# Designs tried in a protein design run: peptides against a protein of PDB entry 5YCA. Part 48

Target 1, 132 residues: chain A of PDB entry 5YCA
Amino acid sequence: RSLPAERNPLYKDDTLDHTPLIPKCRAQVIEFPDGPATFVRLKCTNPESKVPHFLMRMAKDSSISATSMFRSAFPKATQEEEDLEMRWIRDNLNPIEDKRVAGLWVPPADALALAKDYSMTPFINALLEASS

## One batch from the design tools (peptide; aimed at target 1 Q28 R41 K43 F54)

Design b2_p30_7 (made by RFdiffusion4)
Pose (drawn by RFdiffusion4):
Structure b2_p30_7 (pose): chain A 132 residues (1-132), chain P 30 residues (1-30)
Amino acid sequence: as target 1 above (132 residues)
Amino acid sequence: EEEEEEEFEELLEKWQEEKEEKEEEEEEEE
């Protein structure tokens, strides 16, 4: 499939061990109407533009926001490109919708498949292994 | 850390708001 032409330079090496990234993750309880949910997040900063994005994980089922991954991976992605990619995820992977939180959320295996596509493997590995 | 916690929470709200706005626009087009 086509993907946005440019990638976040933070992701120029898919093979680095992820041990140093785990402690950078944070667990956070967020209140919703029914009620609290726990997330794990990793703040990822583009080393050139310095623009940050959060990678997101739901602690209950370890679902990963594929939307957060995409937005972190492709700085100049158009809305059309994002829509095309979310459609591809729906058609080829196993996402879930949560009424409470927007975006496409995928199980760990699907998150890792996308991480390979986006060259984000060490970061998703760290997000998945971090304490909740 | 507190700033980052606030940013993260606001990000969740912002994404929900973007979803709702998009659904409203699609309904108006129908």

Design b2_p30_7_s1 (made by RFdiffusion4, then SolubleMPNN; from b2_p30_7, 15 letters changed)
Fold by OpenDDE base, seed 5:
Structure b2_p30_7_s1 (fold): chain B 132 residues (1-132), chain A 30 residues (1-30)
Amino acid sequence: as target 1 above (132 residues)
Amino acid sequence: DAAEDEEFIQEIEDAREEEEEREEELEELE
């Protein structure tokens, strides 16, 4: 598959130690019509554009938002490029679609696979290791 | 951090709104 040409400079080095990012993660309870859900979040700011995105993990099943990963990794991606990648995820991984939250959510193993593709491994490792 | 908590909620809400708008657009084209 093809990924967008330009990547967020925040993710220029996939080999960095993830441990310093763990304490930057935060747990947050969000109220939904059918009840509360806990998320673990990591605010990731593009050092050039200064635009932030949150990486997100559901505490209940450790699913991670692949859509948020993509949007953070590829800030100049078109909607068509995003749609293409989301289709790839649907076809090749095991995404979950939740009516409460937008996008595709993937299990930890799949999230790490995507993280490798997006050069986000330290950030996803930190997100997965953070407590809820 | 309350400010970031609000930012996070807003990001989730914005994403939901975008998805809803996209679904509506797709339905209108069918």
Scores: peptide ipSAE 0.607, ipTM 0.898, DockQ to the pose 0.917
OpenDDE base, seeds 1, 2, 3, 4: peptide ipSAE 0.607, 0.605, 0.606, 0.606; ipTM 0.898, 0.897, 0.898, 0.898

Design b2_p30_7_s2 (made by RFdiffusion4, then SolubleMPNN; from b2_p30_7, 12 letters changed)
Fold by OpenDDE base, seed 2:
Structure b2_p30_7_s2 (fold): chain B 132 residues (1-132), chain A 30 residues (1-30)
Amino acid sequence: as target 1 above (132 residues)
Amino acid sequence: SAEEDEEFREQIEEDREEEEEEEEEEEELE
């Protein structure tokens, strides 16, 4: 597959220690028609554009939004590039369909695979280890 | 590198301070 050419400078080093990011995660309870659900969020700000994106984990099953990862990693991606990557994820990984939430969600192992591709490993490790 | 690690930490701390300021401003408005 072909990923977008420009990546968020925040993810320049995939080998950084993730431990300092753990306390930066925040738990949030969101009310849905079928009841409340807890999410863990990590604010990721592009150091050049100063535009923030929130990485998201479902507390219950540790599913992570692949869509949020992609948008954070590739801030100049076209909708066509996003659609292509989401299709690749559907065809090659194990996405979870949840009608309550937007985007494509994946289990932890798949999230870590994507994190390697997007150079986001420290951020995804922190998001997975954070308390809810 | 140690310098890259420090820049990374500083950026994350800045983001946290901004969030705390926004939360305080929202609480003052409520």
Scores: peptide ipSAE 0.021, ipTM 0.545, DockQ to the pose 0.026
OpenDDE base, seeds 1, 3, 4, 5: peptide ipSAE 0.021, 0.020, 0.021, 0.021; ipTM 0.530, 0.498, 0.532, 0.504; seeds 1, 3, 4, 5 fail the geometry check

Design b2_p30_7_s3 (made by RFdiffusion4, then SolubleMPNN; from b2_p30_7, 15 letters changed)
Fold by OpenDDE base, seed 5:
Structure b2_p30_7_s3 (fold): chain B 132 residues (1-132), chain A 30 residues (1-30)
Amino acid sequence: as target 1 above (132 residues)
Amino acid sequence: MEKEDEEFRREIERANEEKREREELEKELE
């Protein structure tokens, strides 16, 4: 597969220590028609554009939004590029489509695999280790 | 914290709306 050419400068170094990011994660309860759900979120701001995106984990099953990862990692990606990557995720990983929150949600192992591809391993590690 | 909580909620809402719009568009193209 081909990933978008331009990546968020926030993720220029995939080898950085993730531990300083853990305290930046926050748990948040959101009410849905079928009941409340707790998410762990990490606000990630592109240092050039200053546009933020939230990385997000479901507290219940630790699933992480691959869509949010992609959008954060590739700020100039087209919808077509996103669709292509999401199709790849469906075909090669084990994503879940949640009825409450749009996007593809993947288990921790798959999230880490994507994190490596997107050069955002420290951020996903922090997100996974943060308390809910 | 409350400000970011709202931002997060809005991000989810926007994503859901975008998905619905895409689904509607796909249906119209069928």
Scores: peptide ipSAE 0.630, ipTM 0.910, DockQ to the pose 0.956
OpenDDE base, seeds 1, 2, 3, 4: peptide ipSAE 0.630, 0.629, 0.628, 0.630; ipTM 0.910, 0.910, 0.909, 0.910

Design b2_p30_7_s4 (made by RFdiffusion4, then SolubleMPNN; from b2_p30_7, 11 letters changed)
Fold by OpenDDE base, seed 3:
Structure b2_p30_7_s4 (fold): chain B 132 residues (1-132), chain A 30 residues (1-30)
Amino acid sequence: as target 1 above (132 residues)
Amino acid sequence: DDEEDEEFRKLIEEEREEEEEEEEEEEEEE
């Protein structure tokens, strides 16, 4: 597959220690028709454009939004590029179906695989280790 | 911040409508 050419400069170094990012995560309870669910979010700001994106985790099963990862990693990606990547994820990984939430969600192992591809490993590790 | 909480809630809820539309389109093509 082909990923977008320009990546968020926030993710220039995939080898950084994730520990300092853990306290930056925040838990939030959202109410749904079938009951409340807890999410963990991490605000990621592009150091050049100053545009923020939230990375998202479901607290219960640790599923992570692949859509949020892609949009944060590739801020200049076209909708076509996003659609192609989401299709690749559906074909090659194990996305989770949850009709309550927007976007394509994946289990922790798949999120870490994507994080390696997007150079986001410290951020995804922090998001997974954060308390809910 | 309450403003960020509301923004995050919207991000979680908005695409539910898009996925329901895609499922409806796939069911109409069958």
Scores: peptide ipSAE 0.348, ipTM 0.729, DockQ to the pose 0.697
OpenDDE base, seeds 1, 2, 4, 5: peptide ipSAE 0.341, 0.344, 0.346, 0.342; ipTM 0.728, 0.728, 0.729, 0.729; seed 5 fails the geometry check

Design b2_p30_8 (made by RFdiffusion4)
Pose (drawn by RFdiffusion4):
Structure b2_p30_8 (pose): chain A 132 residues (1-132), chain P 30 residues (1-30)
Amino acid sequence: as target 1 above (132 residues)
Amino acid sequence: SSQREAIYEQLLESLSPEDAELMVNELLGE
């Protein structure tokens, strides 16, 4: 599939061990109407533009926001490119919708498949292994 | 939405405004 032409330089090496990234993750409880949910997040900063994005994980089922991954991976992505990629995820992987939180959420195996596509493997590995 | 404001206010207890707004956008969208 086509993907946005440019990638976040933070992701120029898919093979680095992820041990140092785990302690950078944070668990956070967020209140919703019914009620609290726990997330794990990793803040990822583009080393050139210095623009940050969070990678998100739901602690209950370890679902990963594929939307958060995409937005962190492709700085100049158009809305059309994002729409195309979310359609591709729906058609080829196993996402879930949560009424409470927007975006496409995928199980760990699907998150890792996308991480390979986006060259984000060490970061998703760290996000998945971090304490909740 | 009211839920968006509630989450943002909740996050200000432990995050900078920039990070709280970013986290809200990641969870609830714009």

Design b2_p30_8_s1 (made by RFdiffusion4, then SolubleMPNN; from b2_p30_8, 12 letters changed)
Fold by OpenDDE base, seed 1:
Structure b2_p30_8_s1 (fold): chain B 132 residues (1-132), chain A 30 residues (1-30)
Amino acid sequence: as target 1 above (132 residues)
Amino acid sequence: SALREAVLAQLLATESEEDAEALVRELLGE
């Protein structure tokens, strides 16, 4: 597959210690029509554009939003590029499409595989380790 | 939508308007 050419400079070093990011995560219960769900989020700000994106984890099953990862990693990606990556995820990983929320959500192992591809490993490790 | 407004209201309890709107987009795609 082909990933977008430009990556968020926030993710220039995939080997950084993730520990300092853990306390930066925030958990919140969201009330949906069919009941409550807890999400953990990590605010990730592009150091050049100063535009933030939120990485998202569903606390119950630790699913990570692959869509949020992609959009944070590749802020200049076209819709076509996103569509291609989402199709690749559907074909090669184990995504969940929850009717309550948007995007593709993947289990922790798949999230870490994507994190390696997107150079986001410290951020996904922190998101997974954060309390809910 | 009613759902969007309800989720947004919950997020605004602790987040700025800008961050709450960003979170709603991530959660609901709206």
Scores: peptide ipSAE 0.719, ipTM 0.949, DockQ to the pose 0.847
OpenDDE base, seeds 2, 3, 4, 5: peptide ipSAE 0.719, 0.719, 0.718, 0.719; ipTM 0.949, 0.949, 0.949, 0.949

Design b2_p30_8_s2 (made by RFdiffusion4, then SolubleMPNN; from b2_p30_8, 13 letters changed)
Fold by OpenDDE base, seed 1:
Structure b2_p30_8_s2 (fold): chain B 132 residues (1-132), chain A 30 residues (1-30)
Amino acid sequence: as target 1 above (132 residues)
Amino acid sequence: SPLRQKILEQLLKTESEEDAQALVEELLGE
């Protein structure tokens, strides 16, 4: 598959130690009509544009928002490019569709596979290891 | 929506307006 040409410079080094990022994560309980759910988030700021994006994890099953990953990794991607990647994820990985939340969410192993593709491994490792 | 507003107000207790809005968008979309 083809990914967008320009990537967020925040993710220039995929080999960095993720441990320092763990305490930067935050947990939040959200009340939905069918009950509460806890999410863990990591604020990621593009060092050039200074635009932040939040990487998102469902605490209970550790699902990660692939949509949030893509949007953070590829700040200049078109909607068409995003749609193509989301279709690829549906066809090649194991996404879940939670009716309560937006975006495409994937299990930890799939999230780490995407992280490798997007050069986000330290950030996704931190997000997965953070407490909720 | 009422749900969006409720979640936003909850987040505003601890987050800036900018961050709260961004988080709501990640969770619920626009």
Scores: peptide ipSAE 0.674, ipTM 0.936, DockQ to the pose 0.835
OpenDDE base, seeds 2, 3, 4, 5: peptide ipSAE 0.673, 0.673, 0.673, 0.672; ipTM 0.935, 0.935, 0.935, 0.935

Design b2_p30_8_s3 (made by RFdiffusion4, then SolubleMPNN; from b2_p30_8, 10 letters changed)
Fold by OpenDDE base, seed 1:
Structure b2_p30_8_s3 (fold): chain B 132 residues (1-132), chain A 30 residues (1-30)
Amino acid sequence: as target 1 above (132 residues)
Amino acid sequence: SPLREAVLAQLLAELSREDAELLVRELLGE
């Protein structure tokens, strides 16, 4: 598959220690019409543009928003590029369907596979290890 | 939407308006 050419400079080094990021994660219970759900979020700011994105985990099953990962990793991606990647995820990984929230959500193993592709491994490890 | 407003209100308890608006858009797509 073809990923966008320009990546968020926040993710320039995929080998960094993730542990300092763990306390930066925040858990919050959100009340939905069908009941409460806990989400863990990590605010990730592009050090050059200063534009932030939130990476997100559903606490119950540890599903990670692949859409949020993609948008954070590739801030200049076109909608067509995003659509192409989401189709690839549907065809090659194991996304879940959750009508409460937007985007594609994937289990931890798939999230880590994407993190490797997007150079986001420390951030996804921190998000997965954070308390909820 | 009513759902957006309800989720936004919850996020505003912990986040600035700017961050809450960003997160609710990413979470709900609206």
Scores: peptide ipSAE 0.726, ipTM 0.954, DockQ to the pose 0.803
OpenDDE base, seeds 2, 3, 4, 5: peptide ipSAE 0.717, 0.721, 0.717, 0.724; ipTM 0.952, 0.953, 0.952, 0.954

Design b2_p30_8_s4 (made by RFdiffusion4, then SolubleMPNN; from b2_p30_8, 13 letters changed)
Fold by OpenDDE base, seed 5:
Structure b2_p30_8_s4 (fold): chain B 132 residues (1-132), chain A 30 residues (1-30)
Amino acid sequence: as target 1 above (132 residues)
Amino acid sequence: SALREKVLAQLLATESEEDARLLVRELLGE
């Protein structure tokens, strides 16, 4: 598949040790109409533009927001490019549906597959290993 | 929406307004 040409320079090196990122993750219980849900977030700031994005994990099933990953990895992507990638994810991975939240969420294995594609493996590993 | 405001309020407990609003968009959409 075709991914956007310009990637967030934060993700230049996919081989970095993820452990220093773990304590940067934050867990929080969010109250929804149907009850509480815990989310883990990791703030990822583009070192050039200084624009931040948050990577998100649902603590209960460790689902990761693929949408947040894509937006962080490809800050200059068009909506069309995002839509194409989300369609690819729907067709090739195993996204879950959660009416409480926006975006496309995927299980850990899929998140790691995407992380490899987006060159952000350390960040997803940290997000997955962070306490909730 | 009421939900957005409630989620925002929760996030504001630990995040700046800018970051909290960013998180709300990530969680609940635009």
Scores: peptide ipSAE 0.746, ipTM 0.956, DockQ to the pose 0.864
OpenDDE base, seeds 1, 2, 3, 4: peptide ipSAE 0.744, 0.745, 0.746, 0.746; ipTM 0.956, 0.956, 0.956, 0.956

